# Peptides against a protein of PDB entry 3T6J: the designs that were tried, part 153

Target 1, 375 residues: chain A of PDB entry 3T6J
Amino acid sequence: PIVESYIGFIESYRDPFGSRGEFEGFVAVVNKAMSAKFERLVASAEQLLKELPWPPTFEKDKFLTPDFTSLDVLTFAGSGIPAGINIPNYDDLRQTEGFKNVSLGNVLAVAYATQREKLTFLEEDDKDLYILWKGPSFDVQVGLHELLGHGSGKLFVQDEKGAFNFDQETVINPETGEQIQSWYRSGETWDSKFSTIASSYEECRAESVGLYLCLHPQVLEIFGFEGADAEDVIYVNWLNMVRAGLLALEFYTPEAFNWRQAHMQARFVILRVLLEAGEGLVTITPTTGSDGRPDARVRLDRSKIRSVGKPALERFLRRLQVLKSTGDVAGGRALYEGYATVTDAPPECFLTLRDTVLLRKESRKLIVQPNTRLE
Target 2, 372 residues: chain A of PDB entry 3T6J as posed
Amino acid sequence: PIVESYIGFIESYRDPFGSRGEFEGFVAVVNKAMSAKFERLVASAEQLLKELPWPPTFEKDKFLTPDFTSLDVLTFAGSGIPAGINIPNYDDLRQTEGFKNVSLGNVLAVAYREKLTFLEEDDKDLYILWKGPSFDVQVGLHALLGHGSGKLFVQDEKGAFNFDQETVINPETGEQIQSWYRSGETWDSKFSTIASSYEECRAESVGLYLCLHPQVLEIFGFEGADAEDVIYVNWLNMVRAGLLALEFYTPEAFNWRQAHMQARFVILRVLLEAGEGLVTITPTTGSDGRPDARVRLDRSKIRSVGKPALERFLRRLQVLKSTGDVAGGRALYEGYATVTDAPPECFLTLRDTVLLRKESRKLIVQPNTRLE

## One batch from the design tools (peptide; made by RFdiffusion4, then SolubleMPNN)

Design b2_p18_1_s3 (from b2_p18_1, 12 letters changed)
Fold by OpenDDE base, seed 2:
Structure b2_p18_1_s3 (fold): chain B 375 residues (1-375), chain A 18 residues (1-18)
Amino acid sequence: as target 1 above (375 residues)
Amino acid sequence: PPPLGPAVPASDAPSVRG
């Protein structure tokens, strides 16, 4: 088998300032079959980048073909096992040197082994579809998240010599209609500037890219889905995201006004964006479970994903990128923290919903390190 | 440098990390 590994101070999610990496490492075996799908995605990446909702001037000047591999993890040392990885975590290096993407396939498979009777917060009519397509839809999401999420966008930079990596006279900010007013100076990075929101903000951008681009027929075709199957994969991917946004409340600490997990915070933000879109796209309804205790149901109107959801996400995603590209920390923080705020304000009453989420919390799944053998 | 925050708990769904 083909073996891949990495080790070092890589991920900074445990650092409140998003700067200091945690020491981690893994050893994994390449899943050739799934890797082939990601290779096809890579082959289409340059074209798919053009489908993202920002001007080419806000995208990388030169596409650098990345590696993308699906891995079955044998050993993982760290605070948590991710579903996907995009490295390096430095935007400047991503722009100039390229990047590597991985999907941890067997981690995904384990996580999605949900028993129907234990599946929370979904309508009964959605449960079987969700169970069937959660895995495949997540493969799509991870692929897009890593390759075209983390792998997309340009940072505007003024170098040490005062030269810009963009034309100040011709590049227009699509949100303001004006010339670019801010950028990264020498020594400034995404993490150094956006600090406490950097990790979650970037995850939110990447997740949003996944949702947005999964609507593209070419993406579904790459993963082998057409017709009704493709539409079901799209639906389940979006449904999973809005459900995840509700589940995210577990990771919010009201007493400290703090989020304990960057990805879950990101998913909550996306939920808020899609709820704000209105028009019946997303509905969260408090209910009473069969045990007589509080419960909830998330409903996503499939027919409104493209008509309501996509435009809302497009606008939001563009704003995320523009603010990131221009190093506009004030604007970025205002936008992101606004959507990340958890209150008990009606109609959603998120703090009350949080109590329900905690009440319905499933037992934590433990990932046991696998072994290999010769047959 | 300031101390690191608490360990990120495992969720029911795997996280995607960049």
Scores: peptide ipSAE 0.020, ipTM 0.615, DockQ to the pose 0.162; fails the geometry check
Fold by OpenDDE base, seed 5:
Structure b2_p18_1_s3 (fold): chain B 375 residues (1-375), chain A 18 residues (1-18)
Amino acid sequence: as target 1 above (375 residues)
Amino acid sequence: PPPLGPAVPASDAPSVRG
């Protein structure tokens, strides 16, 4: 078997300021079959990057072909085991040296094992479809999230010698129509500037890239989906995201006005964006469960994904990228914290919904280290 | 027996790290 490992101070999710890495390590075996799909995605990455909703001037100047592998984890040491990884976590290094992507396939497999009767917050008509396509849609989302999410976008930088990595006279901010007004100075990084929102903001950008690009036929073809299957994968991927946005409320602490999980905060933000789009795209309906206690249902109108959802996500994703590229912390914080705010305001009444989410909370899954045997 | 890994929240769909 092909063995991969990594070790060091890598992820910063436990740092409130998003800067200090925790010590982490794993040993894994390459899943060749799944890695082949990701290799096809890598082969199309340069072309797919052009489909992202920002000008080429806001994309990396030079495409650096990354590695992407699916891994089955044998051992993992850290505060939590992820489904996917993109390293290094330094945007400057990603731009100049490249990056590596991995999907932790057997971790995803554990997440897929949900019984129908325990599946919360979905309409009955969606449950079977969700169960059928959850796994495949996750593969698509993780691949896009890592490769084209974290792997995309340019940071505007002025180096220590005063030179810019962009043309100040010709590059235009697509949101303002003006020349670039802000950038990263020497020694400034994404994490150092955006601090408390950096991790969640970047995860939100990456998740949004996944949703946006999964609509592209070429992406679905790479993963082996065509026709009705492709449309179902798209639908389930989007449905999973809006459901995740509701589930995210578990990780909000009202008393402290803080989020305890960066990815779930990101998913809540996306839910808010798609709710704001209106036009019946997403509907959250409070209900009563069979036990007589509060419940809820999330509905996504599949016919409105492209007409309503895509444009809303496009605008939002472009704003995320522009603010990131220009190092506009004030603008970025205002945008992101606005969508990340949890209140009990109608019509959604998110704090009330949070109570419902907590009532319907599933038991935590335990991940057990696998054994290897010589046959 | 093999050691237990970290517990994952049931609500946590694929947690992807950048």
Scores: peptide ipSAE 0.020, ipTM 0.626, DockQ to the pose 0.424; fails the geometry check
Fold by OpenDDE base, seed 1:
Parts: structure tokens; C-alpha cells; sequence
Structure b2_p18_1_s3 (fold): chain B 375 residues (1-375), chain A 18 residues (1-18)
């Protein structure tokens, strides 16, 4: 077997300032069959990067071919086990040296284990599709999230000598139509500038890239989905995201106006973006469960994903990237915190929905070290 | 300091790192 491992101060999610890494490590075995799909995705990465909704001037100057591997985790030492990893986490290194992507396949498998009768917040007619395609759609989402989400975009930088990594005279901000007015100075990083929102903002960007690019036929083809299956995978991926946005409310602390999980905050933001798009794309309906207690249903109109959802996500994702590239912390914070705000304002009444989410919360699963054998 | 969330989010919403 091919064994992969890493160890060190890697993820900063437990740092309120998003800068200090938690010490973690894993040992995993390469899943060759699943890795083949991600290798095909890597082969198309340079082309797919061009499909992202920002000018080439906001993309990495030179494409650096990364490695992407599906891993079955034997052991993971840390606070939490991710579904996917993109390392290193330093944007400068990602842009100049490259990066590695991994999908933790058996971690995803644990997520698939939800029983139909326990699956919350979905319409009954969506549950079977969701169960069927949750796994495959997660593979697609993780691949896109890591490779083309975290692996995309350029930071505009002025170095210690005063030189810019972009042409100040010719590069235009697509949102303003003007020349670039802000950038990262020497010593400034994504995390240092965006601080408390940096991790969640970046996760939101990466998740948005996943949703946006999963609509591309080439992506679905790479993962072996065509025709109706491809459309179902797309639908379930988007459905999962909007559902996750609702589930995210568990990780909001109203009393502190604080999000406790960066990825879940990101998913809530995406939900808000898609709700704002309107036109019946996403609907959250409070209901009463069979037990007589509060419940809710999330409905996504699949026929409106491309016509309504994609344009909304495109605009949002472009804004995320432009603000990130230009180091516009004020604009970025205003945008992101606006969508991350949780109130009880109608029609959604998110704080009330939060109570429902907490009421319907499933018991947390324990991920246990698997048994493995050689053939 | 603000309270920190659980190490692993809900299983139906897999965590990704990057």
C-alpha cells in the first residue's frame, strides 16, 4: 500500500485570529481507484480555472500542477477530521511553489451513514435522491473545493522593493471598472489582513467554487456522471449546501454574535446568497413534525439552479475574489459579515430556525480507527 | 476569547480544510 502522512502546525481554525496553527497529524492509505478521478480533475485544472468568474489578471500568473490523492485515513490526531485538505495553507507558497490536495474518502463515508428516517429538513421526495447521490456529490464538491477553490486566485502584492506583481496601469477591477486601489504590502498575508473572517471567508470562496464549477459538464464527466445522473449530482450537491446552511445555525452563538465553525459559517453565507437570489430558487419552510414539535423543510428548485442560482453565485464569488485579491478588508468584511449576520427577521427568521435545528440535532458520531488488511 | 466550536461539524456537512 501507498502510505501518506503529515504532521505539524497546519490548520488555524481554532485560532480566533486565524493565524496560529493547531498541531495535528494523520496516517492514511492511498485509494488508487478514487485518486484516478482527482488526477483527471488535476489534468483539467488549468482549463477549469479559466471558467471561474474573474479576469485572468486576478488568477495565478503561472499554473502549478498540484498533486491530488484520495486517502483512507487510518489515524488522525487533531481536533477534527476534515473531508479534504489543501496544503500548504500559505497563499504565497501556493502561488509560487505549488500545493497538494487530498480527499479523505473514508471520512466522507462516515458522513454518508445518515439513515433515511433520521435525515432532517428535506422534502420526502428529495430524500432518496439525496441518499443516493450524497456520496458522489461530496466527492465532486471536495475535489473542486480543494483544487480549484483553495487552489485559485491571486493576491496583488507590492514587495519590499516597491515592485508590484500586477500592472497597475492596465489591470482593472471588474467590480468598479477602475484601476486597482489596494493590495497587500510586504509582510501582509491573507490571514493577517482579514483576520477573524479569513478562514471562513476562504472556505466560503472554496465552497462557492465547488457549487459554481460542478455545473460544468466536464467536471461531471471527469467523475463519471452523464445525462440524468450528472443533473442529479448537481442537484444534490446544491441541495446539500443549502441544507448545510440551515444546519450551520447550530454553530452560531446568538449571545456572543459568534460563529464557532468556519465552514458552517461559510455554508450559511452561501445559503443567504442563494435565498437573496429569490425567484423560488430556495425555500425554507417551518413545519410541524410528526412528534408535534417544530421542524423545517428546505426546497431547492432544480430548474432554477442554472438560471437563478449560478448568476447569483457568480456575482458573489467574483466579489469574494476581487476583495481578496485587492486586500480590501473593509469591503470584504462588509460583504461577508452582511451575509453572515443571523437575525430573526422575516421571512426566514433564522434565530427561530436555529431553535428548530437544535431541536432536531442528531447525536454526534464518533469516528473510530478502521481495521485494514492486505491482500 | 470567543467560544470555539466542535472539532468536527455535523456529519451531513463535511468539513474541508485548505
Amino acid sequence: as target 1 above (375 residues)
Amino acid sequence: PPPLGPAVPASDAPSVRG
Scores: peptide ipSAE 0.022, ipTM 0.638, DockQ to the pose 0.164; fails the geometry check
Fold by OpenDDE base, seed 4:
Structure b2_p18_1_s3 (fold): chain B 375 residues (1-375), chain A 18 residues (1-18)
Amino acid sequence: as target 1 above (375 residues)
Amino acid sequence: PPPLGPAVPASDAPSVRG
């Protein structure tokens, strides 16, 4: 078997300022069968990058073919086991030296295990479909999230000698129609500039890329889905995201006005974006459970994903990227924190919904690390 | 906190890192 490992100060999610990495490590075995799908995704990456809603000038100047591997984790040392990883986490290195992606396949498999009777916040009509396609849709989402999410975009930089990595005269900001007015100076990084929102913001961008690109037939084909199956995978992927946005409220601390989990904050932001799109795309309805206690249902109108959801996500995702590329912290913070704000304002009444989410909170799953043997 | 990764149950949502 092919064994992969990594170790070091890697992920900064536990640093409130998004700068200091947590010591982390894993040992894993390559899953060759699943890796083949990701290899096909890598083979299409250069083309798929062009489908992202920003000009090529905001994308990496040169496509560097990354590695992408599905891993079965034998041991993982850290505060949490991710479903996917993209490293290095430095955008400058990603765009100049390349990167590596991994999907932690057996971690995903654990996440796929859901009992119908315990599945919260979904309409009954969606539960079976959700159970059926949650796994496959997750594979798609993770692949896109890592490879084309974290693996996309360019930072505009002025180096220590005053040279720019972009043409100041010709590159136009697609949001303003003007020339680029801000960039990263020598020594400035994504994390150093965006600080407290950097991690969640980037996760939001990556998740949004996943949702956006999963609509592309080529992506579904790569993963082996066609026709009605492909549409179901898309639907479940989007449904899972909006559900996750509701579930995310568990990780918000009202008293401190802060989020305790960057990815969940990101998912809440996406939910807010899709709710803002309106037109019946997403509906969250408070209900009463069989126990007579508060419950809720999330409904996603499948027919509105492309017509309403995609355009909304496109605009949002473009803004995320443009603000990131230009190092516009003020604009980025205003945008992101606006969507990340949790209030009890109608019609959503998110703080009230949070109480419902907490009430319906499932017991934490214990991830038991596997053993392996050679025969 | 849930593991960091794609959409998983709230209590154990692994997040995609990167």
Scores: peptide ipSAE 0.023, ipTM 0.648, DockQ to the pose 0.186; fails the geometry check

Design b2_p18_1_s4 (from b2_p18_1, 12 letters changed)
Fold by OpenDDE base, seed 3:
Structure b2_p18_1_s4 (fold): chain B 375 residues (1-375), chain A 18 residues (1-18)
Amino acid sequence: as target 1 above (375 residues)
Amino acid sequence: PPPLGKAVPASDAPSVRG
């Protein structure tokens, strides 16, 4: 088998300032069958990048074909095992040298194992559909998240010699209609500038790219879905995201006004964006469970995903990218922290919902190191 | 040392990454 590994200071999620990497490592085996789907996605990546909702001037100048591999993890040493990886984290290197994407297939398989009776916060009519398509939809989401999420966008930079990587006279900020007024100076990075929100903000951008691009027929075709199946995969992917936004409340600490999980914070932000879109797209309804205790239901109107959801996500995603590209920390922080704020204000009453989420919390899954052998 | 990668935890089994 083909063995892949990495080791070192890779992820900064445990650093409150998003700067210092945690020492981690893994050993994994290549899953050839699943890797084939991601290879097809890579083949379409250059075209799909053009579908993202920002001007070409905010995208990478040159497409660099990345690697994308599905891996079955044998061992992972670190504070948490991911479902997908995009490396390196240096945006400048991503846009000039390229990057590698990995899907940890057997980690995803574990995540897909959900018992119907334990599935929380969904309408009864959605449960079977959710169980059926959760795996496939998440494969799509991870692929898009890594390849076209983390792998997209340009940082505007002035190098140490004073040269810009963009034309100051012609590039226009689509949000302001003005010339570019801010950029990254020599020695400045995404993490150094955006600091405490950098990781979660970037995850939010990547997740949003996944939701946005999964609506594209070519994406679903690459993963082998057409017709009604494709629509169900889209629906379940969006449904999973809004549900995840509710589940995310577990990882908020009200007393400290902080989040303990970057990806979950990102998913809550997306939920807030889609709720703000209104028009009955997303509804969270407090209920009473069969045990007489608080419960909740998340409803997503599939008929409004394209008409209401997509435009809302488009605007939000464009703002995320523009603020990232221009190094506008003040604007970026204002936008992101605004959506990441958790209060008990009506109509949502998120702090009250958090109590419900905690009450309905599922048992933590244990991931144990496997062995493998050739027969 | 600076981070080298971005990683996504499984939706139903999020990592301790914050």
Scores: peptide ipSAE 0.069, ipTM 0.705, DockQ to the pose 0.071; fails the geometry check
Fold by OpenDDE base, seed 2:
Structure b2_p18_1_s4 (fold): chain B 375 residues (1-375), chain A 18 residues (1-18)
Amino acid sequence: as target 1 above (375 residues)
Amino acid sequence: PPPLGKAVPASDAPSVRG
């Protein structure tokens, strides 16, 4: 089989400032069947980028065809094993040189292996559908997250010679209607400017791209889903995200007013955005479990995903991108931290819900490093 | 490099065991 590996100081999730990389490495085998789906996604990437809710002036000037591979991990060394990877993590290099995407297929498979009886916070009517489509929907989400999430958007830059990578006279900020008033100067990076929120903010952008673009028929077709199956994959993807937003509360530390996991913080933010959209799109209901202890149910109205959810996510995602492109740290922090704030204010009472989440916490799944044999 | 490149599995992200 085809073997891929990487090693080095790659991810900075454990750095509060998002700057210092943790030493990490893996060895994996290419899954050819799944890689073929991602190759089709790559073939459509240039067109799908145009479907994102920002002007072309906020997107890459030139599309650089990336690599995308599904991998079955044999060994992984690090603090946590991801579901997907997009490298390099430098936006300037992504814009000028390109990037590579990886889906860790067997990691996803393990993550999806949830027993129905242990599946928390879902309505009974959704459990079987969720179990059936969680895997496929997450493949879609990871593919979009990496390729079109992390792989999208432009940073406005003024180089050391004073030249801009955008036309200052013609490019308009879609949120303000004005010319661009801020940008990255030479030596400034996404992480250096946005610092403590950079990782989670970008994950939120990438997750939002996944949810937004999974609604596109071409995306589902690429992954082999049509008709009712496509709609179920969409529904489960969105349902999984709003559920994840609730589960995210496990990773919030009230005493320190901080988040311990960037992706989970991002998912909580998305939940807040979709709750704010209202119209009965998302409902979280405290309940009592069969054991007589607190429980909760998340409900997503399938019929309102496109009519209510998509527009809300579109507006939010556009704001994320515009603030990122322009290097507007003040605006970006205000927006993101606003949605990332966890209080016990009604109607949601998130701190109370957190207690429920902790009470219903499942034991951590373990990935045992596999062996390979020739037969 | 910034950790911007990894999608973490759901809340029950698996732990690696050798």
Scores: peptide ipSAE 0.063, ipTM 0.692, DockQ to the pose 0.056; fails the geometry check
Fold by OpenDDE base, seed 1:
Structure b2_p18_1_s4 (fold): chain B 375 residues (1-375), chain A 18 residues (1-18)
Amino acid sequence: as target 1 above (375 residues)
Amino acid sequence: PPPLGKAVPASDAPSVRG
C-alpha cells in the first residue's frame, strides 16, 4: 500500500482570528481507484480554471500542476476529521510553489450512512435520490472545492520593493470597470486582512466553485457520470447544499451573533444567495411533523438550477473573488456578513427555523478509527 | 498557519467546531 501522512500546525479554524494553527496529523492509505478520477480532474484543471467567472488577470499567472489523491484514513489526530484537504494554507506558497489536494474517502463514507426515516428536511420524493447520489455528489463537490476552489484565484500584491504582481495600468476590476485601487502590501495575508471572516469566506468561495463547476459536463464525465445520472448528481449536490444551509443554523449562536463552524456558515450564505435569486429556485416550508411538532421541507427546483441558480451564483462568486484579490476588506465584510446575518424576518424566519433544526437534530455520530488487513 | 484547507460536506460528517 502507498502511505501518506502529515503532521504539524496546519489549520486555524478554531482561532477566531484565523492566526493560530491547531496541531494535527494523519496516516492514510491511497485509494488508487478513486485517485484516478482526481488525476483526470487535475489534467483538466487548467482549462476548468478558465470557466470560473473572473478575468484571467484575477487568476494565477502560471498554472502549477497540483497533486490530488484519494485517501482512506487510518488515523487522524485533531479536533475534527475533514472530508478534503488543500495544503499548504499559505497563499504565497500556493501561488509560487503549488499545492496538494486530498480527499478522505472513507470519512466521506460516514456521511453516506443515513437511514431514510431519519433524513430530515427533504421532500419524500427527493429522499431516495438523495440517498442514492449523496456519496457520489460529495466526491464531485470535494474534488472541485479543493482543487478549483481553494486552488484558484490571485491575490494582487505589492512586494517589499514596491513592485506589483499585476499591471496597474491595464488590469480592470470587472465589478467597477475601474483600475485596481487596493491590494495586499508586503506582509499582509488573506487571513491577516479578513481576520474573523477569512476562513468562512474562503470556504464559501470554495463551495460556490464546486456548485458552479459541477454544472460543467466535463466534470461529471471525469467522475464517470453521464446522461440522467449526471443530472441527478448535479441536482443532489445542489440540494445537499441548500439543505446544509438550513442545517447550518445549529451552529449559529443568536445571543452572541456568531457562528461556531466556518463551513456551515458558508453553506448558510450560499442558501441566502440562492433564496435571493427567487423565481421558485429554493423554497423552505415550515410544516408539522407526524409527532405534532415543528418540521420543515427544503425544495430545489431542478429546472431552475441553470437558468436561475447558476447566474446568481456566478455574480456572487465573482464578487467574492474580486474583493479577495483586491484585499477589499470593507467590501468583503459588507457582502459576506450581509448574507451571514440570521434574523427572524419573514418570509424565511430563520431564527424560528433554527428552533426546528435543533428540535430535529440527530445525535452526533462517533467516528471510529479503521483497521486494515491483507487478503 | 492559516485555515484554508479542509472541506466538511455535511453536518452528519466530521467537522471542526469552534
Scores: peptide ipSAE 0.060, ipTM 0.686, DockQ to the pose 0.061; fails the geometry check
Fold by OpenDDE base, seed 4:
Structure b2_p18_1_s4 (fold): chain B 375 residues (1-375), chain A 18 residues (1-18)
Amino acid sequence: as target 1 above (375 residues)
Amino acid sequence: PPPLGKAVPASDAPSVRG
């Protein structure tokens, strides 16, 4: 077997300021079959990057072919086991030196195990479809999230000598129509500058890229889906995201006005964006469960994903990227914290919904070290 | 050092980051 490992101060999710890395390490075995699918995605990455909703001037100047591998984890030392990894975390290194993507396949497989009777917040008509396509849709989302999410976009930088990595005279901010007015100075990084919102903001960008690009036929073809199957995978991927946005409320602490999980905060933000789009795209309906206690249902109108959802996500995703590229912390914070705010304001009444989410909460999964043998 | 991307599996959502 091909063995991969890494160790060090890697992730800063536990740092409120997003700067200090937690010490972690893993040992894993390469899953050759799944890795082959991701290699096909890598082969199309340069073309797919052009489909993202920002000008080429906001994308990396030179495409650097990344590595993408699916891994089965044997041991993981850390506070939590990820489903996917994109390293390094330094955006400047990503755009100048390249990056590596990893999918933790057996971790994803554990996440897929949901019993139909325990599946919350979905319409009965969607449950079988969701169960059928949850796994495949996650594979698509993870691949896009890592490779084209975290692997996309450019930071505008002025180096220590005063030189810019962009043409100040010709590059135009697509949101303002003006020349670029802000950038990263020497020594400034994404995490240092955006601080408390950096991790969740970046996860939100990556998740949004996944939803946006999964609509592209070439992406679904790479994963082996065509026709009605491809459309079902798309639908379930979007449905899973809006459901995840509701589930995310579990990870919000009202008393502290903070989020305890960056990815879940990101998914809540996406839910808010898609709700704001209106037109019946997403509906969350409070209900009464069979036990007589509060419940809820999430509905996604399949027919409005492309007509309503895609344009809304496009605009939002472009704003995320532009604010990130230009180092506009004030604008970025205003945008992101606005969508990340949890209140009990109608019509959504998110704090009330949170009570429902907590009431219907699934038991925490315990991940145990697996065994492997050569036979 | 900054984080490289880690997502803890939630109940029904992929947890991924680069």
Scores: peptide ipSAE 0.035, ipTM 0.690, DockQ to the pose 0.168; fails the geometry check

